# Designs tried in a protein design run: peptides against a protein of PDB entry 7Z53. Part 128

Target 1, 150 residues: chain A of PDB entry 7Z53
Amino acid sequence: PRIKNQADCIPFFRSCPACPGSNITIRNQINALTSFVDASMVYGSEEPLARNLRNMSNQLGLLAVNQRFQDNGRALLPFDNLHDDPCLLTNRSARIPCFLAGDTRSSEMPELTSMHTLLLREHNRLATELKSLNPRWDGERLYQEARKIV

## One batch from the design tools (peptide; made by RFdiffusion4, then SolubleMPNN)

Design b2_p27_8_s2 (from b2_p27_8, 17 letters changed)
Fold by OpenDDE base, seed 3:
Structure b2_p27_8_s2 (fold): chain B 150 residues (1-150), chain A 27 residues (1-27)
Amino acid sequence: as target 1 above (150 residues)
Amino acid sequence: MLQSDISYLLRDLAQAERLKKLLELLA
């Protein structure tokens, strides 16, 4: 198992409770995700997160990628910048931060990480191809058109 | 230890890509 000791606390935060108008006593969380299928697991459901997921250093419409590691030249998810990073807390020796993705659960299991990585790669591939086909498109249009295809 | 975690993730990624290719062949 990834976690070999039970001495360390693992941060786990519940969603904020919704306040129904009735006397319903069952706790429901506030919905913080988009209600439609829009690949929000890749792009996020909030504008600040979406911006952080983008490569804003150029006008290629790309998503941000890992700056420290690659898979045989292929992009990996960027690392998050959490002060209380649960990935760092659970494996202090490895010192690998959690990945940043539209879905905050992207680092909960490798299978999710891999799927998010694939979709990130696909977006960047599409954006690159779209730039080749449409050299006059700016970064925003490239990003949005690639997002529509994903 | 760092390499082990990365290798674990990369192995899983490779498996996911293989599965994707299989699904594409079946589609």
Scores: peptide ipSAE 0.000, ipTM 0.233, DockQ to the pose 0.041
Fold by OpenDDE base, seed 2:
Structure b2_p27_8_s2 (fold): chain B 150 residues (1-150), chain A 27 residues (1-27)
Amino acid sequence: as target 1 above (150 residues)
Amino acid sequence: MLQSDISYLLRDLAQAERLKKLLELLA
């Protein structure tokens, strides 16, 4: 269920239920993630999200980064573009949107935000190094090879 | 308030980087 009291609560959402059978007394949850270990928390489990997480302006195989803020020149997670952004709703004065990551929970805890930021940086570092080692690789290959390493 | 929020995030990031380094040493 959705937390509606946006003034007092971080809007954590309970996962959607799965009703595969006649047992309606035990709640099962829908799994929206990839079933294999593929760092989907960084890259997303769906193609549209994965594409949105990528920097498509060049052929460097990089993930998208924040365009408004940096950490002493180091990348931060990009902001999402949600219609009803819970981060904007919960703190109207700060006006900081939720972060875009493969894991939708990236903005729910600072620790998660930090870890996702680190992994984003690591991917971009790897992609950059791979480009240096393999100048003829295109952006897709760079992205995929960096993803395999992360 | 915006600067404060960013400052908190940056502190958390710094801590996370320290944790990452620790994990690298343990691996």
Scores: peptide ipSAE 0.000, ipTM 0.222, DockQ to the pose 0.041
Fold by OpenDDE base, seed 5:
Structure b2_p27_8_s2 (fold): chain B 150 residues (1-150), chain A 27 residues (1-27)
Amino acid sequence: as target 1 above (150 residues)
Amino acid sequence: MLQSDISYLLRDLAQAERLKKLLELLA
């Protein structure tokens, strides 16, 4: 092995063994750090984007929501702040910016928009419930724990 | 190791079930 001194190792595991339900002898590995469901469409794949997706105005661990529009009192995806916003360029009359989400395609199809909106709502619901259950948790912990559940 | 493995699987299953419920809300 490349690492010869085991005393310098930390007990941190990034993968977990996984076997198919069949009698296959091949041992696979799954990511042990993230959920079975990849929710990068909600949280982004990069730290700067992830930060922009968060509501940083409080310590509730919430994702950012639309400040201009709601769906019958329910949160919508926030608008992006693109220099050359393709949504604004596509329909100059409506003047509706593209939505900000972990997936850049969130504004391309209503189905994607709906899914991202739903997951955003679920995250915020979870974070809110977690805050209720754990009043001493800070915003970062609330966000991360909600993210793990989503 | 077995305990860890089972824990991961249970968490994954729980999350999958949650996603299923969310998808049902969209249907």
Scores: peptide ipSAE 0.000, ipTM 0.230, DockQ to the pose 0.088
Fold by OpenDDE base, seed 4:
Structure b2_p27_8_s2 (fold): chain B 150 residues (1-150), chain A 27 residues (1-27)
Amino acid sequence: as target 1 above (150 residues)
Amino acid sequence: MLQSDISYLLRDLAQAERLKKLLELLA
């Protein structure tokens, strides 16, 4: 380590760089969460989170959506239920919790929120269309097939 | 990292739109 006294440091470690396999000179970190590009920012990288992101009230293979708010009838990201919700601390008057998404950063910026919302809508759209095309598919298959497409 | 993530998302969205068109043709 460059700094000998660890007591004086915040235990923050930089991600290991990915091996350069191309002419890209931009440093990229190694993906330590998933084995492949699987839209984990939408679906989560862990099974418990993935389950929480899903609408388990039916067999339509849908992602969970906000139950309090809609955008002109369109789905929004569901709220998280964090014990110490930083979003509630930021705007105490509005009392809007952080959003639940596969990526915990979904609430850090409106741009991220928008992108995750878009992908959530797209997943649900795909799952709905897949259900229409394949009425006999169960919720798990619909979810996984929509996930493969996203 | 954010820009890279957005780029991937945009590419995925484009693919989704292509698939949507395909599904519409097959429906």
Scores: peptide ipSAE 0.000, ipTM 0.262, DockQ to the pose 0.073

Design b2_p27_8_s3 (from b2_p27_8, 15 letters changed)
Fold by OpenDDE base, seed 1:
Structure b2_p27_8_s3 (fold): chain B 150 residues (1-150), chain A 27 residues (1-27)
Amino acid sequence: as target 1 above (150 residues)
Amino acid sequence: MLQSLTSYLLRLLAQEKAAELLKKLLE
């Protein structure tokens, strides 16, 4: 989301330090993301987040989509449920939360939002097509096979 | 414009990859 009121503060949090050794005098950050090229920006790096990103209301293997807004009939990223939501804090009147994606930065830049949205749509497209081709597949298999393709 | 083009290209690549993998799954 775009920040229109520049009088509001933008909340950011400092990364946690990595302390692997005893003779380290330089503070380094913990890598919170996977080192793999595994589309973790879409699916998350941890199982709880991955589950929150999935549409668990059916057995179609789909990712969760926005329930309030659509882009000309096309899916948007679901909203996050952060306690101190930066998007809500910077735009209190609009009451539009940050988007939920595998990457927490999904709402920092329009380009990131667009890419995450695109990949979400692609996953759901693939899952839908896989369901059509394999009607007997359950939601978990559909999700995993679509994820493998993405 | 660049965003649109990137999205378009990514979709094409994804579709091609998906098509290939789907063919393999059907075999």
Scores: peptide ipSAE 0.006, ipTM 0.282, DockQ to the pose 0.040
Fold by OpenDDE base, seed 5:
Structure b2_p27_8_s3 (fold): chain B 150 residues (1-150), chain A 27 residues (1-27)
Amino acid sequence: as target 1 above (150 residues)
Amino acid sequence: MLQSLTSYLLRLLAQEKAAELLKKLLE
């Protein structure tokens, strides 16, 4: 279905009906953004965002991490590069930009920030371990295999 | 379900932070 009146509706499509079959009587749905379950909150649902979330400076298959701050040596979410960054506008003294994650809501609540941080760390841990186990794997394969596990 | 998962993940993150703090204190 398509939302025709956008004045009183938010035109956000999460899912679509599954492809019809001749004898299908049960309405199933597929993820309209990406695959059914793909941790898109971590990796993004679009290629440009996914690329920005990756550490492209090496072939380790890692996600990008914060370059200014760490938590006792542990990675934090990278900052976004937004024009008119709302996080900078709300707290001008701290001058902390919004975080970049697969889910744009990563900076709305500390709980979401924490979850995304945890999953980012887990991905990078997995990618690092996979590299140790498979030294000949390139960055793309490491990234994808770690993503499959997450 | 979401609240439960959030609480679980937050606890994991807190535990990791605590572990790192303990490591620093032992160094």
Scores: peptide ipSAE 0.000, ipTM 0.322, DockQ to the pose 0.028
Fold by OpenDDE base, seed 2:
Structure b2_p27_8_s3 (fold): chain B 150 residues (1-150), chain A 27 residues (1-27)
Amino acid sequence: as target 1 above (150 residues)
Amino acid sequence: MLQSLTSYLLRLLAQEKAAELLKKLLE
């Protein structure tokens, strides 16, 4: 979302600590991301999130897109469905929810939002082109092959 | 201007990579 009101606070929280059984006094952070380069910022690092990011209404292998807004016909990131949505809390007048992406930071700044939007668009473009080239491919294969390219 | 350039470069890189991989799929 675009935040214009400077009076509202953005709720940034410190990363969760890793609590190993060691007596180390230095605070370590947990890593919830995949350890390999797999474009998890687009697709998520966990299967449930990955499924939520996909358009499951068809067999085109597409990522889910915003159902309320478009950018001159171009797709935008879908909205998340958070119980305590920080985007709704920070700007009650705009009433724009946070975006759903593989990276939870997708709504923290416009630059991140833009990059995730671009990658979402690119995936959907690739999946569409792959479908054209390979009409017999199912949605799962289209999704995975597009993901490999991104 | 910076955002526009970043977007442009990203699109170029994506297109090049996609084209290369698509060629491999057709071979």
Scores: peptide ipSAE 0.005, ipTM 0.287, DockQ to the pose 0.043
Fold by OpenDDE base, seed 3:
Structure b2_p27_8_s3 (fold): chain B 150 residues (1-150), chain A 27 residues (1-27)
Amino acid sequence: as target 1 above (150 residues)
Amino acid sequence: MLQSLTSYLLRLLAQEKAAELLKKLLE
């Protein structure tokens, strides 16, 4: 079917195709994620993203949390800072940006958002507990050890 | 169940030597 209404389009970009070394015509995407189980959906697969996901204002090893909203005192995912934020485009009345998580799909559906939120909360809980148990640990160690547990 | 395991792991991580041992066991 032909798309007639282009004014209400949702920006959706397909991943870049991998270049096969053979004459295979099947389109596969470039793998941009870690190949090992490392909770990259929480922490990201790239160092710059991982840094942006962290609370760097202190040495508690915490992940960044939403600064505008909370869920009855409980942390929510921080907002992303996208120039063309699809969440802002799809719901202009609410004006709620997409969430920042290790997985960019965190804002695609509430179920994913909730899971990412839970894992973020768990990390921060773990880091807090680890700090209590090991007061001499710095923020990096707290973060990494909490990450290992998650 | 997961909370119990988490608590156990946290206690292990409180001891540096125990944490290293756990890593070796999981490798």
Scores: peptide ipSAE 0.000, ipTM 0.248, DockQ to the pose 0.030

Design b2_p27_8_s4 (from b2_p27_8, 17 letters changed)
Fold by OpenDDE base, seed 4:
Structure b2_p27_8_s4 (fold): chain B 150 residues (1-150), chain A 27 residues (1-27)
Amino acid sequence: as target 1 above (150 residues)
Amino acid sequence: MLQSLQSYLLRKLAQKELEEKLKELLE
């Protein structure tokens, strides 16, 4: 190894390979987090995060939105509540915290932020429409059905 | 131009899928 001081090393473990299909020669890692298609980038892969991403103040099945800012009436991603918020550290003048999304990288690039914002808006749109169509559905069902559609 | 078209098509497909799913839910 190039680094002789073990104290300078960060331990990483190679991901376990997924079983390849008959014609797949490229090694893929096994997904140990969520289903293949669950939009975890929007909804999170863990229950605590998923809960934080939801608007729990009502039974509309909506994702949480930014409470401080909107884009011409359109929802933005909510801010995260990080102790050492890198967004606050990098741009102290703007004092804009990192965004909270299912993917922690949502604030690393504007493109990701935009996509997550779009998907958040779409979820909330869907949940709203589903509520209109199914007034008796509770917030959990609305959330899950909207999630299935996204 | 290609990227814009792709984005447009993706949006249209998403909309269509949504409409179909909504129809299924109403049926």
Scores: peptide ipSAE 0.000, ipTM 0.190, DockQ to the pose 0.043
Fold by OpenDDE base, seed 1:
Structure b2_p27_8_s4 (fold): chain B 150 residues (1-150), chain A 27 residues (1-27)
Amino acid sequence: as target 1 above (150 residues)
Amino acid sequence: MLQSLQSYLLRKLAQKELEEKLKELLE
């Protein structure tokens, strides 16, 4: 960014342009989301992000949860690990990083954060119930079956 | 959504039970 004063600014970047052809007269944005209604806001649209959203420490098929904070015992979204975290830059007193979700806008407003948190909890609930019903299922199958239901 | 979930869980439970019974019959 060309702006040196970070105290008064919210880091906001314009979407990357798409290059559909050789004779481009109109600038279009690249699509960063799937074209399907597939709960990609929960699970991500790319494989690396999807893996980061999963709890890979066990075979329960769970999504990753916050390791520092809970809501009365209930899971919260994990924190992201951004170099220039806009949440840290905008609220330096609280020092709370942005949340990690399938949708990068999960920390844009409380309503989005709440919805992503709810869906994360529902996935983990489903995976847990599926494990109870099918003790021989591995973590991958549990995750995928829970994802199909969500 | 609730009905679909219930139906899914019932099918999975039935499948598990059937698989276990089949294993018992084949052993």
Scores: peptide ipSAE 0.000, ipTM 0.304, DockQ to the pose 0.018
Fold by OpenDDE base, seed 3:
Structure b2_p27_8_s4 (fold): chain B 150 residues (1-150), chain A 27 residues (1-27)
Amino acid sequence: as target 1 above (150 residues)
Amino acid sequence: MLQSLQSYLLRKLAQKELEEKLKELLE
């Protein structure tokens, strides 16, 4: 085997198969994402995840941000709340949990983390500016309108 | 180092595209 150290393996689960017919020659996975371009990597493809990604403590239509760390005053992705967090398992010294985003791969590579962070910041910037322009808008409308722009 | 540069370029590209899109929507 190419990998000698199995102690720090990231848990990986194979997708559930889609069985379209009786003559199955190729195993395909069930699509768990939206079929259209809707920035689901930011907002999630499922309603429960989408709600968890939102800051529900106010009516500003903002996405949730990290409460422990900032980048020179700029928002970072919030941490996920996983029981067996692969980020904690693989990097025990840093003790940094995986980030929560619409795309579960947000913590796999720094490039992805950066892109998700950027899009989160952009959403919150847009929502804030939309609130300034439209003070009568509630949090839901602000969130949806910012989402449409992103 | 190449990954850092790639990340930087991707961020700058994304920022530029978003800014342009925002300008188009606000004008």
Scores: peptide ipSAE 0.000, ipTM 0.215, DockQ to the pose 0.047
Fold by OpenDDE base, seed 2:
Structure b2_p27_8_s4 (fold): chain B 150 residues (1-150), chain A 27 residues (1-27)
Amino acid sequence: as target 1 above (150 residues)
Amino acid sequence: MLQSLQSYLLRKLAQKELEEKLKELLE
């Protein structure tokens, strides 16, 4: 694509190369994700991110949701707090930050945003239902059990 | 209307799958 306005450039960076040996004939990328199936696109692949994705204000095992906006009463992804937020740079009129999700690409295209939002909603639904079925479960157990189902 | 229906169907399919998994785990 020919982007004429450099001020609206979306910062796509090439992934870091994995260089296992000196004889590099094929460039491989470093894997920054968990190696097993754990729905990391929803929950993150790193502990700090995973914590930021959780609602830690209570013991309901819920994921964090948007505090400013809702979709007809339904939860949206929380906003990220990026130093140089590309969403703020590209959408100057709306001034809406990028979404925070387990997958950093959650704000790249509407389809991804929608899917991550859906999975977030389902997690919270499941956690809520699990809480009703198991009132003595703490927030951590609720979160983990809901995560196992998703 | 098409977008709303698509969203509805997507949500229903996801819900059904998750509910089935939940039932399996709780039995």
Scores: peptide ipSAE 0.000, ipTM 0.197, DockQ to the pose 0.039

## One batch from the design tools (peptide; made by RFdiffusion4, then SolubleMPNN)

Design b2_p28_1_s1 (from b2_p28_1, 17 letters changed)
Fold by OpenDDE base, seed 4:
Structure b2_p28_1_s1 (fold): chain B 150 residues (1-150), chain A 28 residues (1-28)
Amino acid sequence: as target 1 above (150 residues)
Amino acid sequence: TLTLEEQELLKERQERQRKFLEELRKAA
């Protein structure tokens, strides 16, 4: 996604500035998935964040999903647990907590949220398939292999 | 946990997400 005016963006500590309400250019194509140079937007660019994005309750190599809400049975991004929630602080009108993703912008722009959600689902789908094909792989292996495929 | 207003706003965002995802699926 491309941001038109950087002045309309709000900087966040963990990632690039988010531009809530800004006019951004979004490519609603499958090529949008392949446009990612790296998947750091989904998996996180820092190890502490990457760990927080994973489902550590099992050895399935899954990314964490929202525990409170689903989209007609499909996974949504989990909520973050920041004490001073940037989404609440910087966008008082939205009044919803941040989603936890590799890029904090995912919480501010619905298009990014959707893309990250899609990739989350794809990762978990791949991890599930890899588990079926390789039942002895542990969660770390499943996670890494799925990440490579995405 | 979420207030009623927050829940409604979340639903609105979810709807936008669903529409966007559907567009992506059509393009795939």
Scores: peptide ipSAE 0.024, ipTM 0.526, DockQ to the pose 0.025
Fold by OpenDDE base, seed 5:
Structure b2_p28_1_s1 (fold): chain B 150 residues (1-150), chain A 28 residues (1-28)
Amino acid sequence: as target 1 above (150 residues)
Amino acid sequence: TLTLEEQELLKERQERQRKFLEELRKAA
C-alpha cells in the first residue's frame, strides 16, 4: 500500500543490493510496508523458531513453504506441528492446522497470515536473486542477506 | 487426504488471505 499521509511516515529506507528491474515497483511497495513492520514476526525472535521457519533441505537460504498447498502457484506458509493445535481444535472434524510463522497470531488474523505470506515470497525471491548473483554464497549467507533487505 | 469439510475450511482461509493480499496490492 502507498502511504497517503506523509505526516504519518517514519523515515526508514531498506536498501536492495539485488532488485530485478522489472519488479522494482513491487519492491518499493513492499519496502513501504515493511518499514513499519517488525521482521521478527516473519523470521522469529528466537533461534530455535527461526530455524524451524527456514528451509534446511538445501543451501538456498529460503524460508520454508507449505508442502501441501499453493496459492495459484505461489508459496504459502508452512503448517505448524503443534501438539495442541488450536486451529485443529476449533473444528475437530477438520484437519487444517495453524500456519507456522514468527508470530503465533498468524493463524488468528487473516491479515497477519497474508502479510507473512507476502514477506515469505519476497524473502524467497530475494534469496533466489542473490543466489543468481552470488553463486558461491551458502544458505546462511543468502538467508541473512535476504533478511537484511526485507 | 482431506475430507470435504476440511477442504472447504482450507479454501475459506485461503480466500480470506487472497482477498487481503489483493487489498494490500491495491492500497500500495
Scores: peptide ipSAE 0.024, ipTM 0.512, DockQ to the pose 0.021
Fold by OpenDDE base, seed 1:
Structure b2_p28_1_s1 (fold): chain B 150 residues (1-150), chain A 28 residues (1-28)
Amino acid sequence: as target 1 above (150 residues)
Amino acid sequence: TLTLEEQELLKERQERQRKFLEELRKAA
């Protein structure tokens, strides 16, 4: 999303020479937003978590998406595998687990879930574009390059 | 695997999420 009030943003920017067709203005604003929301909430701050958030079934450099549900055809976050899932405990009749995100309360906080979902979709979009531009890149490189842009 | 009730609850969550995302898109 476009940031109208830059005073609310942390000045942090990323770029990738492999994406020359990107809208610089939009990308800069998104980068500022990701800095504010902390992109580590999307990618994971530790390597084991980061791997769990990735789609390791192919070499496309994608983040994992929910395999059971979609949002009108669009990707949702994958479910977590918590032993004591707070989303399940808060409503035992619902039996819908929490999404795999930085905040375990994400499923009860649409704002956080939505932001993470947006960034998930953006990453996968970027990875897809990078694959198109660089067909010989493997999944690791696609993932890392897309992450640099987000 | 999910009951009808569970499916409806999930749809409700998804709708709230979708609406928020739409607002984000408008603000972009």
Scores: peptide ipSAE 0.026, ipTM 0.536, DockQ to the pose 0.020
Fold by OpenDDE base, seed 2:
Structure b2_p28_1_s1 (fold): chain B 150 residues (1-150), chain A 28 residues (1-28)
Amino acid sequence: as target 1 above (150 residues)
Amino acid sequence: TLTLEEQELLKERQERQRKFLEELRKAA
């Protein structure tokens, strides 16, 4: 579900081929993923939420990741910081807080959580690649360009 | 930070997510 071997490719958007010898199947699969889950569910529809979902500690244009846990070394969604955390209230014995995402229901359905996690990783991967291709781009540019590609 | 039980529950949750993500990787 991710673009592979972008070294010989130019920057692209979701609707565009990445390389001259473009693989239509890969593009269609990416389109299907991002069509299934509205990108706003990952990035947030409101500016305050969107800012909270970003990593503001650097100029790499990354989304924030969980600071406590990883999935075999790969990024997970950050935890939210809710006063009355509904995830904690739903299962008091588990005591696992809600994940922070553009969709407030991300923690309710494992499928959604997984999809959001996938897109989080893809965004950060794309931002990293864009940084290598465009070393002078700042964090805002990297974030926006990666968001457009996802 | 988290109790052992909470860590186990979180680990189980992560495993479910990992399996789902792995299926997505196979499909796309």
Scores: peptide ipSAE 0.023, ipTM 0.520, DockQ to the pose 0.022; fails the geometry check

